# Ledger of designs, part 4: peptides against a protein of PDB entry 4GMN

Target 1, 375 residues: chain A of PDB entry 4GMN
Amino acid sequence: RYANITLLALVTLASIGTDFQETLVKGNQGSRESPISAADEEWNGFDDADGDAMDVDQKSSSGEDQEEDYEEIDVKEDDEDDDDDSITSEMQADMERVVGADGTDDGDLEDLPTLRELIQTAVPQLIRLSNLPIDSDESLTIQSHALSALNNISWTISCLEFANGENANIHNAWYPTAKKIWRKTILPILEADSADLKLATQVTSLAWAVARVLHGETPTDGNPHRKFISLYHSSKQQAGGNSNSIEEPEDPFQGLGVKCIGVVGSLAHDPAPIEVNREVGVFLVTLLRQSNNVPPAEIVEALNQLFDIYGDEELACDKEVFWKDGFLKHLEEFLPKMRTLTKGIDKRTQPELRTRADEALLNLGRFVQYKKKHA

## One batch from the design tools (peptide; made by RFdiffusion4, then SolubleMPNN; aimed at target 1 T18 N151 L160; its pose is not in this set)

Design b2_p21_6_s4
Fold by OpenDDE base, seed 1:
Structure b2_p21_6_s4 (fold): chain B 375 residues (1-375), chain A 21 residues (1-21)
Amino acid sequence: as target 1 above (375 residues)
Amino acid sequence: MSLPPPPRKLYTPARLKMLNS
């Protein structure tokens, strides 16, 4: 009984995290539809062609009025009180406030009640549930659902802009909680060295969502970047041996390899130690050099991470890693391979992968030109 | 009661980045 209630609550919290993201995505699409002013399409006049009035008069037949008395079955729509609409409306109102608010620095979430309860009440319980001793299939199920809820909440928060001090109140409230998720949930699971690729995929997805906010301020205890690089390599060795057992997710961006790249890329951002940045940068550049054996989605993510890490020339990693280790040459040599890779993706069968590969190819060309100008 | 299927695990698409040259 208690287990089923706990599992239901964890599923509900994970759903709330999903619906919150869908609301954010819809809100961000609405802001980009600036009404392109319908320019003056000259309304070319419809020519009045005079076509003749053929008068066909046909007459008669008197079919009988059978008044079939349709008994109106008064289907009482039981107003199922969609209690779901109330949570969705509060969540939508919080999202409208997040998009419109000049972020106050105070870390106060008084005006964001749904987000406050997620961060301050729900997440601490989810951390507790994800860190229970695994001694039964029930405890493993609870952990998996707690990780799913933490993943969805963390991903949703990681969709917010924080780079220029936007949403500073949310950032300040989330930041200590994100560090707690890292230390109490992510690190213990990574240190348990489980052969469970499902659990590894769950914790890596959560780690990426958390690291997208913490960046180089992610706790460095136990060299987490090396653990995720090792997990990447281990996942490739297992996939090569047992072609039948891991249903690669239908979405190529949901793969464990992409998630590992996303985590380590995020961990290598400033103010990460230069040695952490170098180890990650070398890993990412090595994927590009080995691109013939790397899934296209992993190449797209590796490029995006390289652009984010080394996009700012004022950062110490630009001089000490990017230029010193000769990364520009590797990116330039990869440009023709990326063109071939992107053209090989069928737009009809993999439209998202193709769109993201076309974007990454465009950005690679621009990034190489930029770095050549600033050499 | 069967629990509902767990929701889709979120992946955020990379933000459209246009590197200025």
Scores: peptide ipSAE 0.041, ipTM 0.658, DockQ to the pose 0.122
OpenDDE base, seeds 2, 3, 4, 5: peptide ipSAE 0.041, 0.025, 0.028, 0.028; ipTM 0.674, 0.654, 0.659, 0.655; seed 5 fails the geometry check

## One batch from the design tools (peptide; aimed at target 1 F253)

Design b2_p22_1_s1 (made by RFdiffusion4, then SolubleMPNN; its pose is not in this set)
Fold by OpenDDE base, seed 4:
Structure b2_p22_1_s1 (fold): chain B 375 residues (1-375), chain A 22 residues (1-22)
Amino acid sequence: as target 1 above (375 residues)
Amino acid sequence: SERKFLQLQYELRQKRINRKLA
C-alpha cells in the first residue's frame, strides 16, 4: 500500500516535471500546439529538430498522379476532454511568469509558489528516496522513479536562462538544491560502482541536468569527472561484447556516451580546477582523434562541450590548457574528418543527427578561425 | 571588442532554444 502510493506520487512528480518543461516550451513558442504526451518519458535534453528544410530545389520529375482514393476513415477523435488536470492553473501561471519575465522582476520565489514547493518540499523528499538503502526490487523501483522525477525537474530548471542574472531568484533557490542532489544522490550512486547500466544512465542524465546549472561550481569531491570518464569507457566495452542486448536508444543523443560527455564537459567549465578542465579537455580531444570508432552524436556533443569550455579567451583554461596542450592543432586536424563524418550521415534516416552535425561542423570551422585569430 | 566565440554560441544556442521553444 505505502509503496504504491509512493510510486504514484513519484510518477506524478515526474509528470509534473515534464508538464513544466512542456509549458516552458509552449510559453516560449507562443503557439498552443498540443503537449507531447511523454509524461512517462525521462527528458534527456533538447531535441535539436530545427527542421529548417533548406529548400534544395529538387526539380519536379513528373511522377504520375496515382489517385489512390484513401477513404477518409473519419476517426471521430472523441474529444474526450480528458481534462488532464496534470498541470494546475497555478503551475501554468508560475511557468508563464518564468517564461514571460523579461528579467526585471527580481521577484522572490514567493511569486512562484508551485516552483518553490517543487524545489523546497518535493525535491528534498526525492533526494531522500533516491538515497534509500537498496534491499529489494521495490526499493530499486523507488530509486528509479525518484531519479526520473529528479531528472525531469532538473532538466526543466536547466532550460531556464541564468546568464546575465536572468531568473536569479530561481537560480538562487535551485543552486543549493542542485548541490544537494549532486552530493546526496549522484555521488553516492557513482561511488556504489553498480554494474546496472539503467541506473548509470539515469544518474548520468540527472548529473548532466544538474551540471548544466552548476558548471564548474559542481562539487569536485571524489573527482566525479573521472568516474564519468570511466563510465564512458566501461559502457563502450560492454556495448562491444553484447551487441544484441543493449537496445541502443533510437535517439543517438540519448546514449550513455553522449550523457557522459555532456556531464564531464559541463564539469570542466570555469571555475573548475585547471586539472579537472585538463583531464576533461584531453578526454574530449582524444575522442576526436579516435573519431573513427566514436558515434557521431558523441562527436557532436564533444565538439559543443569543447566550444563552450574554451570559447572564452579570458578564462585561465584557455592559456593553461587549450593553448598549452595544443588543442587547436587537434581541432584543425579533425576538420576534414568532421566533414566526412557529417556527409556520411543520411539526412533522410537521421535528420536531427545530420542537422546537429552540420551545425557542429560549421561551429568547428568558426572556432578554429576564432582561435587562429586570437593566437 | 571582438565578440567572444561563447557569445556567438550563446546567441546561436539561445536562438536554438528560442526556436525549439518557438
Scores: peptide ipSAE 0.071, ipTM 0.735, DockQ to the pose 0.059
OpenDDE base, seeds 1, 2, 3, 5: peptide ipSAE 0.039, 0.068, 0.044, 0.070; ipTM 0.674, 0.734, 0.721, 0.729; seeds 1, 2, 3 fail the geometry check

Design b2_p22_2 (made by RFdiffusion4)
Pose (drawn by RFdiffusion4):
Structure b2_p22_2 (pose): chain A 285 residues (1-30, 108-237, 251-375), chain P 22 residues (1-22)
Amino acid sequence: RYANITLLALVTLASIGTDFQETLVKGNQGDLEDLPTLRELIQTAVPQLIRLSNLPIDSDESLTIQSHALSALNNISWTISCLEFANGENANIHNAWYPTAKKIWRKTILPILEADSADLKLATQVTSLAWAVARVLHGETPTDGNPHRKFISLYHSSKQDPFQGLGVKCIGVVGSLAHDPAPIEVNREVGVFLVTLLRQSNNVPPAEIVEALNQLFDIYGDEELACDKEVFWKDGFLKHLEEFLPKMRTLTKGIDKRTQPELRTRADEALLNLGRFVQYKKKHA
Amino acid sequence: SSLLRYVQLSNLRHARRLAARL
């Protein structure tokens, strides 16, 4: 039963996690009662995956169960985070997911992040899941072991298809949990790291630049948020952004539109947004 | 703001692509 009974069930639950994304797209061309697949994924499939993700690991075989369990959590969390939850959008699905997303973080991502050593493959798997969960949690994400510091250290140390880089994952997840209403100090650290990435953009992969710019735009674009005054202005983030604008233009033109297109067009949008961003705040004390 | 909204929607589209690659 081993090869069939356990591994097959996980790989299939993960595929179900992947393919539910097509239901969302095709459903658009035409209390989760209307979405039983999603309802079952959250209420039934996910609790067992959190359990499996936790347990040793005493043996290599259970090393694979954990990995597969993390793959399924990842695919589901990712697909769910592909929904618009800003404003009142998709509120029914948000309430069904948010507490579970908190559990995945506390019971799965956090204990695994506690024991630093040793894997890169596994370190990559947890960051990917944590990025997915934090895209929904948005600074409501738990601040316990000061996880942003760990993911920040993971970025620099793992320095030794552009958008699949682990570094991009570290930028995204730390950037997503630093949105309001996060602890203002947690925001200060994450914002400092994201801006430092630009000041020292001399060697940062272009995709990591685009993600850092998108995370910053996503965080400090609202003057009513305490962190806009408490960090963005208090630490003068504006100067580095104005200084980075010329540097950003050359690196963008350094990208071969023909090899490969997506990064180029995505970077064009970031510089565009970067320019518009430098103006809006320039207009605000 | 309008810019913030655009950034959020752009990010959402890119997330969908990333999720599909996974």

Design b2_p22_8_s3 (made by RFdiffusion4, then SolubleMPNN; its pose is not in this set)
Fold by OpenDDE base, seed 3:
Structure b2_p22_8_s3 (fold): chain B 375 residues (1-375), chain A 22 residues (1-22)
Amino acid sequence: as target 1 above (375 residues)
Amino acid sequence: MASAERRARDLRLKRIDAKLAK
């Protein structure tokens, strides 16, 4: 009984985190639909004329396929409207406030009661459950569900804009909790050095979500960037040995390699120590140099991280790492390889990967031009 | 995931374009 209630509560919290993400997405799309007036520009049809009527004749065959009278089994679609409205009216109201809040209200989390209870009450319990001693399959299941719930919540919060003081109330409430997740959940699991790739993938996803908010202010205790770089390399060694069906995640961007790159990239942002920034920057540039043996999704993520880390000439890492270690030359030399890589992605079978690669290629060209202008 | 990345992309493009325009 208690186990089932705990599992149900964890599944519900994981759902809440997903649905919160979807609603934040929908709310941000609605604000961009300013009605583009349908200007009736008469697209004059191009009159392309000529080409020839080739004749090909081919023949005859008369097959008398029998009309088997398939009785139309009227499958009544029982519209079980499973309105699994997992979104409580209170959660929806909190989401609408977060999306609609012009960032002027220094309002306490008092105006966001569901988000407050999620951060202050639920997340501390999830941290506790993720840290239970693993002594049974039940304890392992509870840990996995607790990590999933923490992941979904952390990802959702990481989708909020915190630039220029936007959502400062949520940022200020989340920041100490995010540091607690890092120190109490992520670091202990990383230090246990488990061979469990599923657990490693879960904790790395959570670490990325947390590091997307904390950036270079993520606790540097125990050099976590080196642990994730090590995990990246270890994951490649394991994938190369077992030709057996580890089902590659259907989404190339859900791979452990992409997640490791996302974590270490986020950890390298200002105000990260220059040594941490350098080690991560060298790792990312090394992936580009070795691109023939790196999945396209990891290359896209590595480029995106490099643009975000070194996108500001006023930061110490620009002078002390980017220019000093000659990263511009490596990016310029990679530009033709990226064009080839992007063109090699089939638009029909991998449309999202192709779109993201086309965008990363465009950004690489622009970034190289920017860096040359500000050299 | 996909939305956070789309938003991050749009912000990245805008930042790079704004820096090229200066």
Scores: peptide ipSAE 0.029, ipTM 0.716, DockQ to the pose 0.326
OpenDDE base, seeds 1, 2, 4, 5: peptide ipSAE 0.027, 0.027, 0.026, 0.029; ipTM 0.725, 0.731, 0.726, 0.716

## One batch from the design tools (peptide; made by RFdiffusion4; aimed at target 1 N151 E161 W208)

Design b2_p23_5
Pose (drawn by RFdiffusion4):
Structure b2_p23_5 (pose): chain A 285 residues (1-30, 108-237, 251-375), chain P 23 residues (1-23)
Amino acid sequence: RYANITLLALVTLASIGTDFQETLVKGNQGDLEDLPTLRELIQTAVPQLIRLSNLPIDSDESLTIQSHALSALNNISWTISCLEFANGENANIHNAWYPTAKKIWRKTILPILEADSADLKLATQVTSLAWAVARVLHGETPTDGNPHRKFISLYHSSKQDPFQGLGVKCIGVVGSLAHDPAPIEVNREVGVFLVTLLRQSNNVPPAEIVEALNQLFDIYGDEELACDKEVFWKDGFLKHLEEFLPKMRTLTKGIDKRTQPELRTRADEALLNLGRFVQYKKKHA
Amino acid sequence: SYSPARRAAIANLRYARRDPIPA
């Protein structure tokens, strides 16, 4: 039963996690009662995956169960985070998911992040999941072991298809949990790291530049948020952004539109947004 | 007018839909 009974069930649940994304797209061309697949994924499939993700690991075989359990959690969390939840959008699905997303973080991402050592493959798996969960949580994400510090250290240390880089994952997840209403100091650290990335953009991969710019735009674009005054202005983030604008233009033109297109067109949008961003705040004390 | 934050959120969402699921 081993090869069939356990591994097959996980790989299939993970595929179900992947393919539900197509239901969302096709469904558009035409209490989760209307979405039983999603309902079952959250209420039934996910609790067992959190359990499996937790347990040792005493043996290599259970090392694979954990990995596969993390793959399924990742695929589901990712697909769900592909929904618009800003404003009142998709509120029914948001309430069904949010507490569970908190559990995945507390019971899965956090204990694994507690024991620093040793894997890169596993370190990559947890950051991918944490990035997916934090895309929904948005600074409501728990601040316990000061996880942003750990993901920040993971970025620099793992320095030794552009958008699949682990570094991009570290930028996204730390950037997502630093949105309001996060602890203003947690925001200060994450914001400082994201800006430092630009000041020292001399060696940062272009994809990591695009993610850092998107995370910053996503965080400090609202003057009513305490962190816009408490951090963005108090620490003068505006100067580095104005200084980075010329540096950003050359690196963008340094990207071969023909090899490969996506990064180029995505970087064009970031410089465009970067310019518009430097103006909007320039207009605000 | 639309805020920068709103534009960035929607942009991120668009690209997340187009990007492959991370490993």

## One batch from the design tools (peptide; made by RFdiffusion4; aimed at target 1 N28)

Design b2_p24_3
Pose (drawn by RFdiffusion4):
Structure b2_p24_3 (pose): chain A 285 residues (1-30, 108-237, 251-375), chain P 24 residues (1-24)
Amino acid sequence: RYANITLLALVTLASIGTDFQETLVKGNQGDLEDLPTLRELIQTAVPQLIRLSNLPIDSDESLTIQSHALSALNNISWTISCLEFANGENANIHNAWYPTAKKIWRKTILPILEADSADLKLATQVTSLAWAVARVLHGETPTDGNPHRKFISLYHSSKQDPFQGLGVKCIGVVGSLAHDPAPIEVNREVGVFLVTLLRQSNNVPPAEIVEALNQLFDIYGDEELACDKEVFWKDGFLKHLEEFLPKMRTLTKGIDKRTQPELRTRADEALLNLGRFVQYKKKHA
Amino acid sequence: AEKTERLAHFLTTVETRRRLTEWK
């Protein structure tokens, strides 16, 4: 039963996590009662995956169960984070997911992040899940072990397809949990790291530049948020952004539109947004 | 995975454009 009974169930639940994304797209061309697949995924499939993700690991075989359990959590979390939840959008699905997303973070991502050592493959798996979960949680994400510090250190230390870099994952997840209404100091650290990435953009991979710019635009684009005055202005983020604008233009043109297109067109949008961003705040004390 | 990345980028674009409309 082993090869069939356990591993097959996980790989299939993870595929179901992947393919539900197609239901969302196709459903558009035409209390989760209307979405039983999603309802079952959250209420039934996910609690067992959190359990499996937790348990040792006493043996290599259970090392694979944990990995597969993390793969399914990852796929589901990712596909759910592909939904628009800004404003009142998709509120029914948001309430069904948010507490569970908190559990995945507390019971899965956090204990695994507690024991630093040793894997890169596993370190990559947890960050990917944590990035997916934080995309929904948006600073409501728990601040317990000061996880942003750990993901920040993971970025620099793992320095030794452009958008699949682990570094991109570290930027995204730390950037996502630093949105309002996060602890203003947690925001200060994450914002400082994201800006430092630009000041020292001399060696940062272009995809990590694009993610850092998107995360910053996503965080400090609202003057009513305490962190816009308490951090963005108090620490003068505006100067580095104005200084980075010329540096950003050359690196963008340094990207072969023909080899490969996506990064190029994505970086074009970031410089475009970067210019518009430098203006909007320039207009605000 | 590619679909997820593309859709994730698309939603980011929608949110950015919404914020730009609000700023106007």

## One batch from the design tools (peptide; made by RFdiffusion4; aimed at target 1 T156 K259)

Design b2_p26_2
Amino acid sequence: AAAAAEAAEENAAAAAAAEAEYAAAA
Pose (drawn by RFdiffusion4):
Structure b2_p26_2 (pose): chain A 285 residues (1-30, 108-237, 251-375), chain P 26 residues (1-26)
Amino acid sequence: RYANITLLALVTLASIGTDFQETLVKGNQGDLEDLPTLRELIQTAVPQLIRLSNLPIDSDESLTIQSHALSALNNISWTISCLEFANGENANIHNAWYPTAKKIWRKTILPILEADSADLKLATQVTSLAWAVARVLHGETPTDGNPHRKFISLYHSSKQDPFQGLGVKCIGVVGSLAHDPAPIEVNREVGVFLVTLLRQSNNVPPAEIVEALNQLFDIYGDEELACDKEVFWKDGFLKHLEEFLPKMRTLTKGIDKRTQPELRTRADEALLNLGRFVQYKKKHA
Amino acid sequence: XXXXXEAAEENXXXXXXXEAEYXXXX
């Protein structure tokens, strides 16, 4: 039963996690009662995956169970985070998911992040999931072991397809949990790291630059948020952004539109947004 | 759009890795 009974079940649950994404797209061309697949995934499939993700690991075989269990959690969390939840959008699905997303973080991402050592493959798996979960949580994400510090250290240390880089994952997840209404100090650290990335953009991969710019625009674009005054202005983030604008233009033109297109067009949007961003705040004390 | 593309890439990568390990276990 081993090869069939356990591994097959996980790989299939993970595929179900992947393919539900197509239901969302195709459904558009035409209490989760209307979405039983999603309902079952959250209420039934996910609790067992959190359990499996937790347990040792005493042996290599259970090392594979954990990995597969993390793959399924990852696929589901990712697909769910592909929904618009800003404003009142998709509120039914948001309430069904949010507490579970908190559990995944507390019971899965956090204990694994507690024991620093040793894997890169596994470190990559947890960050991918944590990025997916934090895209929904948005600073409501738990601040317990000061996880942003760990993901920040993971970025620099793992320094030794552009958008699949682990560094991009570290930027995204730390950037996502630093949105309002996060602890203002947690936001200060994450914001400082994201801006430092630009000041020292001399050796940062272009994709990581695009993600850092998107995360910043995503965080400090609302003057009513305490962190816009408490951090963005208090620490003068505006100067580094104005200084980075020329540096950003050359690196963008340094990207072969023909080899490869997506990063180039994505970076064009970031400089465009970067320019518009430098104006809007320039207009606000 | 970009978020969906990234999610599709991550899903495909995770699925390919799980399938490779399952194939090896088999």

